# Ledger of designs, part 202: peptides against a protein of PDB entry 4GMN

Target 1, 375 residues: chain A of PDB entry 4GMN
Amino acid sequence: RYANITLLALVTLASIGTDFQETLVKGNQGSRESPISAADEEWNGFDDADGDAMDVDQKSSSGEDQEEDYEEIDVKEDDEDDDDDSITSEMQADMERVVGADGTDDGDLEDLPTLRELIQTAVPQLIRLSNLPIDSDESLTIQSHALSALNNISWTISCLEFANGENANIHNAWYPTAKKIWRKTILPILEADSADLKLATQVTSLAWAVARVLHGETPTDGNPHRKFISLYHSSKQQAGGNSNSIEEPEDPFQGLGVKCIGVVGSLAHDPAPIEVNREVGVFLVTLLRQSNNVPPAEIVEALNQLFDIYGDEELACDKEVFWKDGFLKHLEEFLPKMRTLTKGIDKRTQPELRTRADEALLNLGRFVQYKKKHA

## One batch from the design tools (peptide; made by RFdiffusion4, then SolubleMPNN)

Design b2_p22_1_s2 (from b2_p22_1, 14 letters changed)
Fold by OpenDDE base, seed 4:
Structure b2_p22_1_s2 (fold): chain B 375 residues (1-375), chain A 22 residues (1-22)
Amino acid sequence: as target 1 above (375 residues)
Amino acid sequence: SERKFLQLQYELQQKRINKKLS
């Protein structure tokens, strides 16, 4: 009984996080199209789902006419439908205010009641649920759903622009909560060193979403970047040994390797310790050097992270890491490999991956040219 | 110039956001 109520509440909170995302998506497009009921899907980042509808040939198997007289169990649909529309409408109105705030209205979190309650009331409960002792399949299920809800919420918030003081009210409300998620949810799970790849993927997705907002201000206690680098390497060793189809996620960018790169890249931003930045930078550059054995999506993410970390020449990491460790040479030597890699991606079968690789290649050329000019 | 690269990154990040929001 309590388990089912907790599960339902967690599914509802995950759905709310998804609906916030969809509303943010639609608000940014200016198109008022109807919400897609993606209630059960864990948002693992942005999906460029140009869903080319594969024509599933419905083979009409003509199976036989057994007239089993199923008694109409009159399941009274209890009128629970009315309360869901109200939350969705308030949520939509909050997200429309967040997305539509091209204007000077420093709307206090008072003007975002649904988002406020999500951050201040719901997320602390999700953090608590993610910290339950794992002693049963039920507690593991609760943890998984709490992580999924935290993931969807954290990703959605990470889509908001916080540069130049934009959404500062939301940032200020989220920032201490994001640090709590990191310290109370992410770190304990990473320290438990579970062999569960599903849990590792969930916590890494959440860690990426949180680190996309906290950047180099993410708590460095226990060197979490090394744990994610270790997880990256461990995930590659497991994929090489067992021909058991770990169903490679249909999206190449949903892979644990990409998520690990996204986390450590985000952790390495200023004001991260130079040692953390160096270890991450060396890891990312090493992936480029070993690119023949690295999935294209991981190369794209590693390049994007390298650009984001080392794009600013005023940062200490530019002089102390990028130039000292000779990263420019490695990036320049990688340009012809990236051209070959990008050209090898079929535009018909992997249109997103190709587009993102074409973009990363363009940026790599520009970045190398930029750094050569500022050498 | 740094500003042009950062602006490009911002535009690309915003395009990634907007294109993944599209």
Scores: peptide ipSAE 0.032, ipTM 0.670, DockQ to the pose 0.063
Fold by OpenDDE base, seed 1:
Structure b2_p22_1_s2 (fold): chain B 375 residues (1-375), chain A 22 residues (1-22)
Amino acid sequence: as target 1 above (375 residues)
Amino acid sequence: SERKFLQLQYELQQKRINKKLS
């Protein structure tokens, strides 16, 4: 009884996190009508569009004008107040305020009561549930659902713009909670060194969402970047051997490899220690050098992380890592390989992967030209 | 939903890159 109520509450919190994200995206993108249907799925990050464009063959059959007298069935609108468990008018009002609010400097969420309760009341309970001793299948299920809810909430918050003091109130409220998720949920699971790839994928997705806000201010205790690099290599060794269909996510960008790259890239941003930045930068550049054996989605993510880490010439990592370790040469040598890789992706079967690869190729060319002018 | 979000994050990231490279 209590377990089922807890599971339902965790599923509801995961759904709320997804719906909040969809509304933030709709608020930042002008009024393009896209249907709300995918509320119940665990948002693992960004899923690839299998756009099966069904060619609806418009057969122009010219058939005759039979005026069938449709009797107006007076369907009594039974006002079933379907209290449809949709985004409450209060949650929608909170999300509209998040998109429109001029940054008040105080970490006060007085004007955002739903988001305040989510961060201050719900998330601390989810952290507690994710740290329960695993002694039964029920405790494992509770941990999984608590991680899913934390993932969806953390991803949603990571979508907000925090640059230039935007959403400073939300950032200031979330920042200590994000550090608590990292220290209390993510690090203990990574230190347990479980062979469970499902748990590893969930914790890595959550770690990416948290690291997208904390960046180089993510706690460096226990060298978490090395644990995620190790997990990346371990995941590649397991995928080659056991035909246990852990269904490779239909989306190439939902793969554990992409998630590991996203985490370590985010951890390497300023003000990360120069040695952490170097180890991550060398890892990412090594993936480009070995690109013939690396999935295209991981190459796209590795490029995007390299652009974010080393796009600012004023940062210490530009001089001490990018120039000192000769990364420009490796990026320039990778340009012809990236052109071949991108052209090898079929636009019909993998349209999103092709689009993101075309964009990453364009940005690689621009980035190399920029760095050559600022040498 | 997630794809539009990735596209938005990618567009935001690209805007940041283009702003740093301009």
Scores: peptide ipSAE 0.018, ipTM 0.642, DockQ to the pose 0.510; fails the geometry check
Fold by OpenDDE base, seed 2:
Structure b2_p22_1_s2 (fold): chain B 375 residues (1-375), chain A 22 residues (1-22)
Amino acid sequence: as target 1 above (375 residues)
Amino acid sequence: SERKFLQLQYELQQKRINKKLS
């Protein structure tokens, strides 16, 4: 009885986290239907669905009209009226305020009561539930659902812009809670060194969401970047040995490898210790050097992280790591490989991966040119 | 020049945030 109520409450909190995301999306972008990831699905990160095709005006070469008869797949609109009445008018009002509020510097979430209760009341309970002794399948299930709820909430908050002091009230309210999630939930699970890849994936997803807000201010206790690098390598070794296909997530960007890269990349941002930055930077550059054996999605994420970490020439890591360790040369040498990799991705079968790879390739070229000019 | 790359990174981060929100 109590367990079922707890599970239902955890599922509801996970759904609330997703609904907040969707409402933020709708508020920022206008009415583009983001596909409702079922409220029961753990939001594993952001789906890069909208490939802004830069209209390269390729002139009409008059290639012959092969009328491929697109059979009208009569998509039966199964009007599953998913009464997604889950978004309370209060949640919607909070999200409309987050989108519309020119950041009033009052660190009080007075104007965001639902978000306040989520951060101040719900999240501390989820942290407690994620730390229960695992002594039964029931306690493991509770932990998993608590992690999923924390994941969805943490991802949703990580969608907010905090640059330049935007959403400072939310940032200030979340920041101590994010550190608490890191220290009380993420680190203990990561230190338990469980062979459970599901749990490792959940905790790594949560760690990425948290690290996207905390960046280099993420607690360095126990060198978590090394643990995630070790987890990356361990995940590759397990996939190679047991023909138990870890069901490669249908989405290439939801893979544990991508998540590990996202975490360690985020941890390496300023003001991270230079040695943490170096170890992560060397890891990421090493993936590019070994790209023949690395999934394309991991290469895309590794490039993105490298751009985000080393994009600012005023940061200490630019001089002390990027230039000192000769990263530019490795990026230049990787350009032709990235072109080949990107061209090898089928647009028909993997449209998102191709779009993100095309973007990463474009950015790699720009980044290399930028760094060459600022050498 | 710097502002354009930081702006491009910011626009790419914002576009990643926004595309990832879309």
Scores: peptide ipSAE 0.034, ipTM 0.680, DockQ to the pose 0.062
Fold by OpenDDE base, seed 5:
Structure b2_p22_1_s2 (fold): chain B 375 residues (1-375), chain A 22 residues (1-22)
Amino acid sequence: as target 1 above (375 residues)
Amino acid sequence: SERKFLQLQYELQQKRINKKLS
């Protein structure tokens, strides 16, 4: 009985975090209802489905209007007035305020009461539940749901703009909580050396969401970047051996390998220690050199992380790592391989992967040209 | 020039976020 009530409350908190993300995405996306995943789905990042199609002005001619009659499937809205709609409406109102608010410097969330209660009341309980001793299948289930709720909340907050002091009130409220999630939830699970790939995927997704806000200010205690690099390599060794492939997630960007790259990339940003930056940079460049054995989605993520880490010449890592370790040569040598890789992705079967690969290829060409001018 | 590349990455990320938002 108590366990079922706790599980229901954790599912509701995970759903709330998803709906908050959906509201952020809908306040972002115009009216294309991609069927957003059921309330139980872990949000795992931006579906960057909005491929900025460069308008190549191809004046192609007058092909004929075939009116395909799409039958309107009349989905009966059964208006079950479930109490869940009220909480989603309050969170929607807070998200609309966040998107519309000129970020006040005051770390007071007086204007964002739902977000305040989520950060100050709910998240500390989720951290506690995620850090319980695992002694039963019930405690493992509670941990999984607590991690899912923390993941969805952390991802949603990581989608807010914090650059240039935007949303400083939310950033200031979240920052100490994000560090607490890292130290009390993520690090203990990573140190337990569990062979559970599901748990490893959940904690890595949460770690990516948290690291997208903390960047190089993420606590370096216990060298977490090396743990995620080790997890990346271990995940590749397991996938090659047992034909009980955990069904590769239908989305190639939801793979544990992509998540590991996203975490370590985020951890390597300034003000990360130069040695942490170097170890991550060498790892990412090594993936590009070994690209024949690396999934295309991981190559796309590794490129994006390299652009974000080494995009600024004013940073110490540009001189001390990028130029010193000769990364430009490796990126330039990879450019023809990336063209081949991108062209090999079928636009009909993997449209998103192709779009993101086309963008990463374009950015790689620009980045190489940029770095050559600043050499 | 880099502020323009980071600003273009930021404007591409922010145009991804803001072509979402706009």
Scores: peptide ipSAE 0.033, ipTM 0.673, DockQ to the pose 0.064; fails the geometry check

Design b2_p22_1_s3 (from b2_p22_1, 14 letters changed)
Fold by OpenDDE base, seed 4:
Structure b2_p22_1_s3 (fold): chain B 375 residues (1-375), chain A 22 residues (1-22)
Amino acid sequence: as target 1 above (375 residues)
Amino acid sequence: SEKKFLKLANELRQKRINEKLS
């Protein structure tokens, strides 16, 4: 009973995070005439676990047919069309304000009551649920759903524009909560060193979403970048050993390798310690050098992270890492390989991967030219 | 879906790249 209510609440919170995302995507499209086709990702319903109906052969005790004349209580099915509009008018108004917040003043979170309640009330509970002792399949399920809800919320918030002081109110409200997610949810799971690849994937996705806001201000305690680099390598070793295809996620960009690259890339942004930046930068450049053995989606993400990390010449990492460690040469040497890789992706079978690779190739050419001009 | 997040994240990245290169 309590489990089902908790599960329902977690599903509802995950749905709110998804609906909020969809509204943000629609709002960001409304300013751009390009129709992003909403791919109807079918809600993967709960797999009904085949409850083996134990055929309990309880005997036919022939109790006497007392014809008690049960008066047909005409239960009017009030079809309360519970238009359970999962999006309350308040949620919709908050989503519209967040989408429409093109340069609105440092509005207090008072103007975003639903988002405030998500950040201040819901997320702290989700953090608690993600930290429950795992003692049952129920507790594992609760943790997984709590991580999924935290993931959706964190990703949604990470898709807000925070450049130039945009959404500063949301940023300021989220920032301490994001640090709390990192310290209370992400780090403990990473330290538990569980062989659970599903849990590792969930926590890595959440870590990426959180690190996309915190960047180099992500807590450096326990060198999390090295843990994610290790997880990247471990994930490759497991995939290579079992001829049981761990079903490569149908989306090449949902792979644990891509997520690890996204996390460590995000962690390496200014004001990250130069040594953290260097270790990540060397990792990313090493993937490009070894590109023949690296999935194309991971190459795309590694390039994108390199552009984001080293796209600013005023940052200490540009001089102390990018130029000092000769990254430009490696990027130039990779250009012809990237052209070959991108051309090798079939537009018919992998249209998204091809589009993202074409973009990354274009950006690589531009980035190399930019760096040569500002050398 | 994480796919929708990644798409939006990439659109934002490409916006920033275009703004820096203009």
Scores: peptide ipSAE 0.339, ipTM 0.894, DockQ to the pose 0.671
Fold by OpenDDE base, seed 1:
Structure b2_p22_1_s3 (fold): chain B 375 residues (1-375), chain A 22 residues (1-22)
Amino acid sequence: as target 1 above (375 residues)
Amino acid sequence: SEKKFLKLANELRQKRINEKLS
């Protein structure tokens, strides 16, 4: 009974997060009436499987009143977790002071009460629900729905423009909460080393949404970029062994491989440590070199991440990684392969994949020309 | 759906790319 109410609340929160995105996007787009055609993707509702209620005969066996003495398990909260939260609160308070000194918005959401309640009230509860001990199928279901709600909220916020100080109030309010999602939800699930591909896909989607806001300021504890690179490789090894049973996701861009690329690409943005940037950059360039064995959607995402990471010549990673490790040569050598790959995608069967590949090919040509001009 | 988020994210990316590479 409580589980069903919790589940309904989580589904409702996930819906509110999605509807709030549409409202925020419409509010910021107030000048350009481009109707985003609502593709009514039908919400496939619960198939109420009419399970035949077998008449289990109520045999009224007599209640012996065993007073089970509920020993109050004094859950000692081991206070050892306070030290790491303290360093982040001090660094955060110093960031808040630096932000407040320049007359930038202190993350005040007075004008956005619904978003404030989502960030300050709902998300901390979703974090707790995502980090519950998994002891039952019910607990696993609660975790999955909590992750889905966090995913939708995080993706919603990650689709706001934060460049040039736009939406600074929302950014500043979200930033600490995004770090908390990373530390208290994403890292523990990644460290549990679960063989559950569904859970891995959910946490990787959430990690991508969070890392799209935090970028290179995402907590580096335990080298999460290496964990996602390992997950990418592990997912390919499992797919290669059982060629019959991994239904490729109906949408090529919803694959675990694409999500892993999206996460590690986002983690490699400035101000990421140069070695993190290098390891990710080498991973992405290696996918392009091995493109004959890589799904087209992953190539599209890998290219997009390379453009986002190395599209600024003023960043340290441009000199110390892009130019130093010779990435331009690999992009130039890949350009004819990308033309062949893109032309090989059937517009009739895979129109979205073809459109995204045509765009990535166009951008690759422009990017190579840009980098040659700014060499 | 995540598809809607990815589409919007890609539109924002393409805008930034067009501004930088124009």
Scores: peptide ipSAE 0.352, ipTM 0.901, DockQ to the pose 0.696
Fold by OpenDDE base, seed 3:
Structure b2_p22_1_s3 (fold): chain B 375 residues (1-375), chain A 22 residues (1-22)
Amino acid sequence: as target 1 above (375 residues)
Amino acid sequence: SEKKFLKLANELRQKRINEKLS
């Protein structure tokens, strides 16, 4: 009884984080509907004439009319209106306010009471549940659901704009909680050196979501970037040895390798220590150099992280790492390989991976040109 | 799903890249 209620509450909290994201996406789309006037410019079709009608005589094979009496199984769509009323009217009102909020500098979520309760009351309980001693399959299940809820909440918050002081109230409220998730949930699980790849994937996803807000201000205790680099390498060694394909997630971007790259890339942003930045930058550039043995999705993520880390010439890491360690040369040498890799992705079977690779290729060309101009 | 988050994060990145290079 209590277990089922706890599981239901954790599933609900995980759903809330997803639904909050959907509301944020809709709010951000509404601001982009400036009416692109449909300029109806009738592009006059070129009249190219040549009409060689090759008469291919395909034969009329008389397939017999077997009237298979398909009994219409009247599948009553029981419209179970799963009114998953998981979003309270108060939560919806908070989500609508977050999309419209001129960020006051006060870290007090007085105008966002549901988000405040989520951050101040629910997240601390989820941190506690994720750190329970594993003494039963039930405790393991609770930990997994608590991590999933923390993941969805953290990812949702990481999709808010915090640049230029936007959402500063939410940022200031989340920031100390994000550091608590890092120190109390992520680091202990990562240090336990569990052979459980499922748990490692969950904690790495959560770590990425948290690090996308904290960036280089993520706690450096115990060199977490090295632990995630080690986890990246360990995950590759395990996948290569057992012909029991752990079903690679159907989405190439949900792989543990991509998540590890996302974490370490986020950890390397300013104001990260220059040596942390260097170790991550060298790791990412090394993936590009070894690209023949690296999944395309990991290459896309590694490029995106390199653009995000080294996009600003005013940062200390630009001079002390990017230029000093000769990263521009490696990126320029990788450009023809990226063109080949991207062209090798089938648009029909992997449309998302192809689109993301085409974008990363475009950005790589632009980034190399930018860096050459600002040398 | 995390897929939706990653998609949104990529769209936001691409927006910032386009704004910086315009």
Scores: peptide ipSAE 0.350, ipTM 0.900, DockQ to the pose 0.650
Fold by OpenDDE base, seed 5:
Structure b2_p22_1_s3 (fold): chain B 375 residues (1-375), chain A 22 residues (1-22)
Amino acid sequence: as target 1 above (375 residues)
Amino acid sequence: SEKKFLKLANELRQKRINEKLS
């Protein structure tokens, strides 16, 4: 009885975090209807002429048209449009205020009462529930739902702009809570010798969301970057051995490998210790060097993390890691491999992966040119 | 959905990259 009420409350909190996200995405899209003028700079293709056309005369074997009449099982997807329009008018009003609020520097969320209650009242309870002793399937279910709710809330907040003092009130309210999630939820689960890949995936997703706000200010206790690098390698060893259908997540970007890359990349940002930055940078560059054995989505995320970490030439990590460890050469050597990888992705079967790879390839070329100009 | 977060995060990244290259 009490567990069912707790589960319902956790599901409701997870839904609230999703609805808040959707409203944020819609609000941020409305402000971005500035047409991306495709500057069609005609990149004149290199005239590589010498394609010797080997005439492979492969015979047209006319195999017979067996019309196997597969009965279309009309699975009525009852589109239960559960328009759970449970976007409370209060949450919608808070989101409209977040999009419209001049960043008052006061970490007081007086104008954002729903977000305040979410951060100050709900999240501390979710942290408590994520730390329950696992003694039953019910306690495991409660932990999973608490992690899902924390994930959705943390991801939603991580999609706010905090650069240049934007949303400073929300940042200041979230920052101590994000550190508490890290120390009380993420670290204890990462230190638990659990072989549960589902739990590892949930905690890694949450860690990525939290680290996207805290960056290099993420608590360094127990060298979490090394734990996530180890988790990355362990996940690859398990996938190679058991032909058990780990249902490859339908979305290549939701894989544990991508999430591990996202976490460690975020942890390596300034003001991270230079040695943490170096260990992560070397890990990411090593993935590019070994790209033949790395999923394309992980390559895309590794590139994006490298751009985010080493984009700023004023940061200590640019001189002390990027230039000192010769990362530019590795990125240049990877350009032709990235072109081949991107061209090998079928636009019909994997349109999102192809689009993200095309973007990462474009950005890689631009990044290499930028770094050469600022050498 | 986590997919929607990753999409928005990527759009924000691409904006920052474009602003830096302008």
Scores: peptide ipSAE 0.342, ipTM 0.897, DockQ to the pose 0.649

